# Designs tried in a protein design run: peptides against a protein of PDB entry 3V4L. Part 37

Target 1, 386 residues: chain A of PDB entry 3V4L
Amino acid sequence: GQPLAKDKVALLIGNMSYWEHPKLKAPLVDVYELTNLLRQLDFKVVSLLDLTEYEMCNAVDEFLLLLDKGVYGLLYYAGHGYENFGNSFMVPVDAPNPYRSENCLCVQNILKLMQEKETGLNVFLLDMCRKRNDYDDTIPILDALKVTANIVFGYATCQGAEAFEIQHSGLANGIFMKFLKDRLLEDKKITVLLDEVAEDMGKCHLTKGRQALEIRSSLSEKRALTDPVQGAPCSAEALVRNLQWAKAHELPESMCLKFQCGVHIQLGFAAEFSNVMIIYTSIVHKPPEIIMCDAYVTDFPLDLDIDPKHANKGTPEETGSYLVSKDLPKHCLYTRLSSLQKLKEHLIFTVCLSYQYSGLEDTVEEKQEVNVGKPLIAKLDMHRGL

## One batch from the design tools (peptide; aimed at target 1 H80 E162 I166)

Design b2_p16_5_s1 (made by RFdiffusion4, then SolubleMPNN; from b2_p16_5, 10 letters changed)
Fold by OpenDDE base, seed 5:
Structure b2_p16_5_s1 (fold): chain B 386 residues (1-386), chain A 16 residues (1-16)
Amino acid sequence: as target 1 above (386 residues)
Amino acid sequence: METVELVSTDPELRLR
């Protein structure tokens, strides 16, 4: 019969806003496009941008809680990375320069932990460099991996080689994701799918002799990303997994705020990623005696590092939100919260209405505090160890 | 400490 997955879970990490290293751009697009494709494949997807070492560790731990016997696990990483002695290291955004293994996440350690969950399939898509880091002389002593015959690595490049993204003025993919996205929905064994992606990438004139896809697999069964999920969750563990994933993807409900002056504001929320939310405000009713009226969001929790200069923009693009802008209401003010993983408490903020009456020179302000609870990834309490 | 600038020699490519 066709193989069945007990469930399908993916963790996607895109690091681009490095503190001590060159900034990337494509991980934003790569994680977003891959999220949408994996959702069409019935994956439960957690998508995270710009994680510190601590936040990456917690994201992996939460991902491992979603894994169980016969579950398909997929980890995608786009960012800086290196390979020493056949061990792959993902570089967090707060990594020092130079970075070492103690500042980075070892993929083979994650694989060991996934094997302990008795997963049905383990897929790693590593869209990073595989050059040796000469500043790290540490030889990792890894425990012997179990023989599970269910492992697939898709490396964006060969051992000792570099991975690239396209330098474009606009939105562009990494080289690997550019070709992977065109085939990802195909009903093929995952190793056959990746081999076809390797052939397509090998035709690219930009990366000839610089970057080539490498496939490392022990996959003994015909398993595909298209394999159907086993029917309704009958186990307590499957119900817990579904509830945990649902919590990490729950948006705040849209609100209609009513001010004393008779102005009505619509407050709405949209997810760009599991840790990135857009807040938008619009004036839905204005009394005729009010000539000017603006609604601002302010007083965000300090843990979110929200610069007021980047809040309350007339377009989603002015916030840095280029991907979801087509799906947002028009004629709003937009604010992008890009670090929801840092939120320790409920998201409480102020909606400030500034308005002027006809025939009065003075501007009047009314304020309402809004509590939206813990949005998206903030429900997982990734900070419980601090 | 020399900052290792990972620079692509190709103007169309950025190193990851």
Scores: peptide ipSAE 0.305, ipTM 0.741, DockQ to the pose 0.069
OpenDDE base, seeds 1, 2, 3, 4: peptide ipSAE 0.305, 0.275, 0.198, 0.232; ipTM 0.753, 0.767, 0.721, 0.746

Design b2_p16_5_s2 (made by RFdiffusion4, then SolubleMPNN; from b2_p16_5, 8 letters changed)
Fold by OpenDDE base, seed 1:
Structure b2_p16_5_s2 (fold): chain B 386 residues (1-386), chain A 16 residues (1-16)
Amino acid sequence: as target 1 above (386 residues)
Amino acid sequence: METVELVSTDPELHLH
């Protein structure tokens, strides 16, 4: 019979905005495009950008809570990384220079924990460099892995080699994602799919002799990312998993704010990633005596580190939101909240209406506080370990 | 011909 997944869960991490290391560009597009493809494959996808060590640990822990017997688990990482002694290390954005294994997440440790969950399939897609870090002399003593015969590693590059991104004048994928995205929806055994991606990458004149996909697998069964999810969640654990995932993707409801001057503002929310939300404001009603009015968002929680210079932009692109701009309403002011994982409290902020009456020179301001609760990933309380 | 530049994601390449 066709293999069935009990459920399908993916964690996608894209680290770009390193503090002590070179900034990357590709992870933004790669995580976004892979999220959309995995959603078409009925994966529950958590997508996170720019995580610290602590935030990455918590994201992995929350991902592991979504895993259970017969669940398909997929971890994708795009960012800086290294490989020492056959162990892959994902580098957080707050990693020191030089970094060590103690500052990084070991993928083989995550694999061990996934094997304890009795998963149906474990897929790791590692879009990072695999060079040795000569500043890390630590030989990790890993416990013996269980023989589960359900593991697939897709490494964007060979052992000891670099991964590359394509720099164009616009948004571009990393090399691995560029080829992976064209095949990801194919109904093929995951190792066969990755072999075809490796062949396509090997035909590219840009990557030939610079980067090649490596596949490491113990997968004994014909499992595909297209494998159907077993029907309605029959277990309490499956219900909890569905609720936990739904919480991490719940947007605040759009609201209409009414000001004393008679102006009505629509406040709306859009998810770019599980930790990245766009707030947009639009004037939906204006009294005729008001000649000009603008609705600004301000007074965000300090934990979000919102620079007011990047808030209240006339386009999504001016906020750094290039991917969801087509799905956003036009003629708004836009603000991008890129660090929702840092939010400890409810998202409370101020909507400030600035307006002018016909025949008055002075601007009038009205303010309204808005509480939207915990949006998206902030509902998981990734900080509960402090 | 769009000049495609390949940039390494290796952080050590910028330390030299």
Scores: peptide ipSAE 0.210, ipTM 0.714, DockQ to the pose 0.494
OpenDDE base, seeds 2, 3, 4, 5: peptide ipSAE 0.201, 0.197, 0.191, 0.206; ipTM 0.714, 0.711, 0.709, 0.715

Design b2_p16_5_s3 (made by RFdiffusion4, then SolubleMPNN; from b2_p16_5, 8 letters changed)
Fold by OpenDDE base, seed 5:
Structure b2_p16_5_s3 (fold): chain B 386 residues (1-386), chain A 16 residues (1-16)
Amino acid sequence: as target 1 above (386 residues)
Amino acid sequence: METTELVSTDPQLHLH
């Protein structure tokens, strides 16, 4: 019969905004497009941008809690990385310069932990450099991996080679995602699908002799990303997993705020990523005696590090949101919360209405506090260790 | 034709 997945779970990490290293561009688009494709494949997708070492560890731990016997696990990483002695290291955004293995996440350690969960399939898609780090001679003493014939690595580049970005005037995919996205929905054994992606990369004049996909696999079964999920969750563990995932993807409900002056504001929420939310406000009713009114969001939790200069923009693009802007309502003020993983408490903020009456020179302000609970990834309490 | 230039993502190339 066709193989069945007990469930399908993906963690996608895109690191771009490095503190001590060159900034990347491709991971933004690559994580977003891959998220949408994996959702069409019935994956439970957690998508995270710009994680510190601590936040990456917690994201991996939460991902491992979603894994169980016969679950398909997919880890995608786009960012800086290196490979020493056949061990792949993902570099967090807060990694020092130079970084070492102690500042980075070892993919083979994650694989070991996935094998302990008795997963049905383990897929690693590593869109990073694979050059040796000459500042780290540490040979990680990894425990021997179990012989599980269910592992697939897709490395965006060859061993000891660089990964490349395409310089374009706009948003562009990385090289690997450019070819992967065209085939990802195909009902093929994952190793066959990746081999076809490798052929497509090899035919491209831009990538030929610069970047080539390496496939490393021990996959004895015909497993595909298209393999159907087994029907209704019968186990308590499957219910817990579904509830935990649902919590990490629950947006706040849209709110209609009514001010004493008779102005009504619609407050709405959209997810760009599991840790990135857009807040938008619109004036839905204005009394005729009010000539001007604006609705600002302010007083965010300090943990979110929201610069007021980047809040309350007239377009999503002015917030740095280029991907979801087509799906957002028009004629709003937009605020992008890009670090929801940092939120320890409930998201409490103020909606400030500034308005002017006809024939009065003075601007009047009314304020309402809004509590939307823990949005998206903030429900996982990734900070429980601090 | 915008010249699509490939840029290495190797952070070690930018270690000054």
Scores: peptide ipSAE 0.270, ipTM 0.771, DockQ to the pose 0.497
OpenDDE base, seeds 1, 2, 3, 4: peptide ipSAE 0.266, 0.261, 0.259, 0.255; ipTM 0.774, 0.766, 0.764, 0.764

Design b2_p16_5_s4 (made by RFdiffusion4, then SolubleMPNN; from b2_p16_5, 9 letters changed)
Fold by OpenDDE base, seed 5:
Structure b2_p16_5_s4 (fold): chain B 386 residues (1-386), chain A 16 residues (1-16)
Amino acid sequence: as target 1 above (386 residues)
Amino acid sequence: METVELVSTDPQLHLH
């Protein structure tokens, strides 16, 4: 029969905004497009941008809690990385310069932990450099991996080679995602699908002799990303997993705020990523005696590091949101919360209405506090260790 | 044809 997945879970990490290293561009688009494709494949997708070492560890731990016997696990990483002695290291955004293995996440350690969960399939898609780090001679003493014939690595580049970005005037995919996205929905054994992606990269004049996909696999079964999920969750563990994932993807409900002056504000929420939310406000009713009114969001939790200069923009693009802007309502003020993983408490903020009456020179302000609970990834309490 | 330039993502190339 066709193989069945007990469930399908993906963690996608895109690191771009490095503190001590060159900034990347491709991971933004690559994580977003891959998220949408994996959702069409019935994956439970957690998508995270710009994680510190601590936040990456917690994201991996939460991902491992979603894994169980016969679950398909997919880890995608786009960012800086290196490979020493056949061990792949993902570099967090807060990594020092130079970084070492102690500042980075070892993919083979994650694989070991996935094997302990008795997963049905383990897929690693590593869109990073594979050059040796000459500042780290540490050979990680990894425990021997179990012989599980269910592992697939897709490395965006060859061993000891660089990964490349495409310089374009706009948003562009990385090289690997550019070819992967065209085939990802195909009902093929994952190793066959990746081999076809490797052929497409090899035929492209831009990538030929610069970047080539390496496939490393021990996959004895015909497993595909298209393999159907087994029907209704019968186990308590499957219910817990579904509830935990649902919590990490629950947006706040849209709200209609009524001010004493008779102005009504619509407050709405959209997810760009599991840790990135857009707040938008619009004036839905204004009394005729009010000539001007604006609704600002302010007083965010300090943990979110929201610069007021980047809040309350007239377009999503002015917030740095280029991907979801088509799906957002028009004629709002937009605020992008890009670090929801940092939120320890409930998201409490103020909606400030500034308005002017006809024939009065003075501006009047009314304020309402809004509590939307823990949005998206903030429900996982990734900070429980601090 | 816009000249598509490939840029290495190797952070070690930018260690000055």
Scores: peptide ipSAE 0.259, ipTM 0.764, DockQ to the pose 0.476
OpenDDE base, seeds 1, 2, 3, 4: peptide ipSAE 0.258, 0.255, 0.247, 0.242; ipTM 0.768, 0.762, 0.757, 0.756

Design b2_p16_6 (made by RFdiffusion4)
Pose (drawn by RFdiffusion4):
Structure b2_p16_6 (pose): chain A 386 residues (1-386), chain P 16 residues (1-16)
Amino acid sequence: as target 1 above (386 residues)
Amino acid sequence: ETFLVSKDGSTKELLS
């Protein structure tokens, strides 16, 4: 009568800043939006931006670790894609020009690994182009799929076609997400809902005859993204899964820093994506003997490759964050730490204080080191092992 | 300026 979910897990990857290929803009916004919608449907969501080939492989491994028998698994990719010989490929940011299947992730490979884990539902939302990579000489000769009647595909475009994004100077949106976001929360069967999305997508003027939604499904059960999760977890296997999930969305505690000069610096942290964290520095207290002072953040782990133009900015928008000044506490210095999947080490940076005493010209520098451990996805140790 | 852009960036159209 009623189909049930042991758990609902989602992996969302949005690639924008390609090294050898045109950079995209809508992936950040689309990924942010799909996480919020999927969380309302009670999904364990992993949101990641600008992953290399190696990094993309690890995200799939962490996602597969969160899937067991009866778990609804969902994969959303927004970025560069190509389709050769019946296989769909997601292109990582580190991809060379020209690129091949070896440089890319085959979705079919990911699907087989999910079937090995006895998942109740396999949903794939591929928001990518689907043309031929004429340079690709290799044909993967993949093994046949087990007939499981739970595979669902939401291709943003058809084979040999292109998926489009509107790059309006402001926010920038994807076409698949414009029509998906208004319908995703419906209690319809996943295939039916995706077809209703395909109708509204045809009413699109910007993309008519260039992009159309393609649905491929084997699903023989009235399963939906709104189906409920098996109430009390109470199983030991179910507990290990909730810990593994909580292990990736841990944020450092908002600490207060005391300086030898009697100055207080409040240090705040904000989550944007599992891959993205925002630090803010507020000067909470200073003694009367000091009037002039500015707190600035430096000495980040070189693995993160933090550009100076994205750090110590008056507002969060100036760092490139999707989060706005109404979401983040007012008046601090905001700094954006994207690329946490690059952190093998522990997070150590210096909160540097440049200040001046009453009646003196000289400028005094007080540097204090801060170790915040492995925030968010860095805690998963994706680089672990030999 | 506003553009309609394919996600592989191979196609780019300037909009009015």

Design b2_p16_6_s1 (made by RFdiffusion4, then SolubleMPNN; from b2_p16_6, 6 letters changed)
Fold by OpenDDE base, seed 4:
Structure b2_p16_6_s1 (fold): chain B 386 residues (1-386), chain A 16 residues (1-16)
Amino acid sequence: as target 1 above (386 residues)
Amino acid sequence: MTYLVSTDGSTVEKLP
């Protein structure tokens, strides 16, 4: 019979905005496109950008809480990375230069923890370089893996080689994701799907002889990403998992704010990623005596590190939001909150209406405080694990 | 201009 997944859960991490290392671009598009594809495959997807070491550890811990017996787990990582002694290290955005294993997450340690959950399938898609880090001479003592025969590694490149992205003025995928995305929805055994992706990548003249997909698997069953989820959640653990995932993806409700001057503002929210939200404001009603008015958002929690120079933009693209801009209302002011994982408390901010009356030179301001609770990933309390 | 860039930033190649 066709294998059934008890559930399907994916953690996607894209690190780009490194503090001490070269910045990347492809992980933004790659995580976004892969999120949309995995959602079409009925995966519960947590998508995270630009995580510190601490935040990556917490994201992995929260992902492991979503795993259980017969659940399909998929980890995708795009960013800086290295491979020492057959161990893959994902580099957090706050990693020092040079980075070492103590500053990085070991994928084989994550696999060990996934095996303890008795998962139905473990898929790792690693879009990172696999060069040795000569600044890290530490041989990690890893615990022996269990024999579970349900493991697939898709490495974007071969051992000792680089993975590449195409950087241009527009949005582009990494080389691996460019070919993976075209096949990901195919009803094929995951190792067969990845082998076809490897053949397609092998035709790429840009990376020929420089990057080649490596598949490492111990997969005894015909398991596919298309495998259907087993029915209604029958266990308490499945209900908890569904609730935790739902909490991590709940947007604040759109609000209609009414000001004393008679101006009405629509305040809306859109998710770009599990840790990235766009706030947008629009004037929905203006009295005729008010000639000009704008609705600004300000006074964000300090933990979010929001630069006012990047807030209240006339386009989503001016905030750095290129992916969801088509789905956003037009003629708003836009603010991108890119670090929702840092939010310890409720998201409280001020909506400031600045306006002018006909025949008065002075600008008038009215302010309303808005509490939207914990949006998206901030509901998981990722800070409680230590 | 288009560049081929390694995900470790060690290689930057200008594409034609």
Scores: peptide ipSAE 0.452, ipTM 0.935, DockQ to the pose 0.930
OpenDDE base, seeds 1, 2, 3, 5: peptide ipSAE 0.404, 0.365, 0.387, 0.374; ipTM 0.927, 0.915, 0.924, 0.920

Design b2_p16_6_s2 (made by RFdiffusion4, then SolubleMPNN; from b2_p16_6, 7 letters changed)
Fold by OpenDDE base, seed 3:
Structure b2_p16_6_s2 (fold): chain B 386 residues (1-386), chain A 16 residues (1-16)
Amino acid sequence: as target 1 above (386 residues)
Amino acid sequence: MTYLVSTDGETVEELP
C-alpha cells in the first residue's frame, strides 16, 4: 500500500537580517514559496524569518513537540551556515563575527532529537554555504545517531562550496529553491525527487561548477512528501499537535472601530509568515463634515522593535510585504510586524484617527486601544525560557 | 541589474 504519515510537520527558517554578517535576500521568497507548496502537501508549516540563537532553539523545541511516532518532519533552513567535520551549523541573525559552534545550531543534534521521537521520515533541506569555519576548531562529539533508515539531507551545495541566490529588482531567489519548487509536488520518493532537482540544477549555466545539490540519505522505504496523512487524529497527542499548530496560525479577527466623530475604521490582519503579520486600516465610513481622515497604528509593545518610520505605509510593498500584497485590500495604511516571536504579552496597540472638519484648520485626533491577544507564533510562548 | 550572490556574500557577480 502507499505509505501513510501519522502527520506532517515542517519548520522553515529563513535568516536574512544578520547583525554582524552580510544581509541576504533569497530566504524571504524561498521560505514563502516552500511554505505554500508544503501546505498543499498537507504539512503543518511553521515559517519563521530572522531568528536569534535563542529564538531558533525555541523554534526547534516547539517543532520537536509536534513530532511523534510515524510523523514526517521536515526542516528547511536558508541563511548563513557552515560545515565542520560533517556537521552542519545554522547561523542565527545575532551570531557574532566570527561565529562558532556555541553560537549556532547543529543540524545533527536536531536529527538526534527527531530520532528520539520515532519519526516516520526526517528531511533536512539546507540552503546555506557549506564552507569550513576556520575560526571554529571545536570537534563536536555528537552522540551516535540511531539507525532509523528514514533520513534525507538535501544540501543546496557540495561540501566546501557556496550556495547562490539570484538577485533581481530588489528580490532574490535561491538557486536550490528555484529548481526544488518545480518538482516538490511530484508523487515520487523524496530521494528520487531530489535527484531530479539535482539534474535540473546541473543544467543551470550560472552555477555550473560552483553549486551542485548533494543528497545524503539512509531512507530505506519509498516515502514521498505526497504520502497521505492518516485519517482523523485518534490520539490525544495528535489532538494536542493539531491544537498547537492551529494556535500558531490563528490571526486576529478583523475589527470595526467606531470613533466619536462618526468615522468607522476597519482593522484587518494578514499573515506573511508565522512570525510576520501585516496590519491594515481602512476608512469604511466618514461623515460628510470630515474632509480628511487617516487611521494610524502606534504604541506597539517595545518587544516588537517597530520603527514608526516603517509603519502606516500607503502600500504593502513600502513595508517590505511584496509577497502578500496581492491578497491585501487596496487603499489602506499598512504596517508590517516582522518579529512576533518577540512578543511576550498580548498585542496591544493604539489606533489613532487624525481628521479635519470642513472649515477648521486644526487637525483633531481620537485614539482607541486595541487588544488582539497573541497573534500567530506569539501563542506558542517561545520566550518561556527567559 | 541582476546579480548572482553567494549566501555568505563572498561572491558577487553581475549577470548580463
Scores: peptide ipSAE 0.428, ipTM 0.932, DockQ to the pose 0.876
OpenDDE base, seeds 1, 2, 4, 5: peptide ipSAE 0.395, 0.379, 0.416, 0.414; ipTM 0.923, 0.916, 0.925, 0.928

Design b2_p16_6_s3 (made by RFdiffusion4, then SolubleMPNN; from b2_p16_6, 7 letters changed)
Fold by OpenDDE base, seed 4:
Structure b2_p16_6_s3 (fold): chain B 386 residues (1-386), chain A 16 residues (1-16)
Amino acid sequence: as target 1 above (386 residues)
Amino acid sequence: MTYLVSTDGSTVIELE
């Protein structure tokens, strides 16, 4: 019979905005497109951009809480990375220059922890360079892996080589995701699917002799990403997992704010990623005596590090939101909250209505404080795991 | 201009 997954859970991390290293572009598109594909495959997807070491550790710990016996676990990473002694290191955005293993997450340690959960399948998709880091002479002493015969590594490149992205004026995938996305929905054993992706990448003239996909697997069963989830969650652990995932993806409800002047504002929310939310405001009612009227959001929690110069933009793209812009309402002011994982408290902010009456030169302001609770990933209390 | 850039930023190749 076709294998069944008890559940399917994916953690996708895209690191781009490095503090001490070259910035990337592809992880934004790659994480977004992979999220949408894995959702079509009935994965519970947590998608995170630009994580520090501490935030990456917490994201992995929360991902491990979603894993259980017979669950399919998929970890995707796009960003800076290296390989020392066959150990893959994912580089956080706050990593020093040069980075070392002590500043990075070891994928083989994550695999060890996944094996303790008795998962049905462990898939690692690593869109990172696999060059040796000559600044790190540390030989990691890793615990011996269990023999679980349910492990697949898809490396975007071969050992000692670089992985590449295409940078142009528009959005583009990394080379690995460019070919992976075209096959990811196919009902094939995951190792066969990745082998076909490797053949497609091998035809790419841009990366010929520079990048080649490597598949490393110990997979004794015909497991596919298309394998159906077992029916209604019957265990307490499955109910908890479903509740935790649902909490991490719950947007605030849209609000209609009424000001004393008679202006009505629609406040709306959209998820770009599990840690990235767009706030948008629109004027839905304006008295005829008010000639000009704008609704700004301000006074965000300091933990979110929101530059007011990047808030309240006339387009989603001016906030750096290129992917969800088609799904957003038009004629709003847009603000992108890109670091929801830093939010310790409720998201409280001010909606400031600035307006002018016909025949008055002075601008009038009215303010309302809004509490939307903990949006998206901020509900997981990722700060409690250490 | 289009560039092929390594995900470690060490290699940048201009594409024609």
Scores: peptide ipSAE 0.473, ipTM 0.935, DockQ to the pose 0.922
OpenDDE base, seeds 1, 2, 3, 5: peptide ipSAE 0.428, 0.426, 0.384, 0.378; ipTM 0.927, 0.925, 0.915, 0.913

Design b2_p16_6_s4 (made by RFdiffusion4, then SolubleMPNN; from b2_p16_6, 7 letters changed)
Fold by OpenDDE base, seed 4:
Structure b2_p16_6_s4 (fold): chain B 386 residues (1-386), chain A 16 residues (1-16)
Amino acid sequence: as target 1 above (386 residues)
Amino acid sequence: KTYLVSTDGETVEELP
């Protein structure tokens, strides 16, 4: 019979805003596009941008909690990385220069932990360079992997080679994702799908002789990303997993705020990623005696590191949101919260209405505090050291 | 302008 997945879970990490290393652009688009494709494949997707070492460890731990016997696990990483002695290291955004193995996450360690969960399939898609890090002389002693015959690695490049992105007009795709996205929905064994992606990427004149997809697999069964999820969750663990994932993707409800002056504001929320939310405000009712009014959001928790210069923009793009801008209402003020993983408390902020009456020169302000609880990934309390 | 950039940032090539 066709293999069934007990469930399908994906963790996608895109690191681009490095502190001590060159900034990337492709991880933003590639994580977003892959998230949308994997959702069409009935994956429970956690998508995270710009994680520190601690935040990456916690994201992996939370991902491992979503894994169980017969669950398909997919880990995608786009960012800086290296390969020493056949071990792949994902570089966090806070990694020092030079970085070493102690500052990075070893993919083979994650694979070991996934094997302990008795997963049905383990897929790693690594969109990173595979050059040796000469500043790291550490030979990691990894524990022996179990023989599970359910492992697939798709490396964006060959050992010792670079992976590339195409940067154009503020949008970028990784070369790997550019070809992967066109085939990802095909009902094929995952190794066959990746082999076709390798052939398509091999036709790319830009990266010919510089980047080539490497497939490393031990996959004894005909498993595909299209494999159907087994019906209703029969186990308590499956119910817990579904609830935990749902919690991590719950947006705050849209609010209608009423001010004393008679202005009504719509406050709305949109998810760009599991740790990235856009807040938008719009004036839905204005008394005729009020000539001008704007609704600003302010007084965010300090843990979110929100620069007021990047808040309350007239377009989503001015906040750095290029991907979800088409799905957002027009004629709002937009604020992008890009670090929801850092939120320790409830998201409490102020909506400030600034307005002017007809015939008065002075601007009047009214303020309302809003508590929206813990949005998206902030519900997982990733800051609690396990 | 279009650029080919390595994911380590070491290679930057302007594409025609």
Scores: peptide ipSAE 0.476, ipTM 0.939, DockQ to the pose 0.890
OpenDDE base, seeds 1, 2, 3, 5: peptide ipSAE 0.456, 0.444, 0.467, 0.458; ipTM 0.938, 0.934, 0.941, 0.939

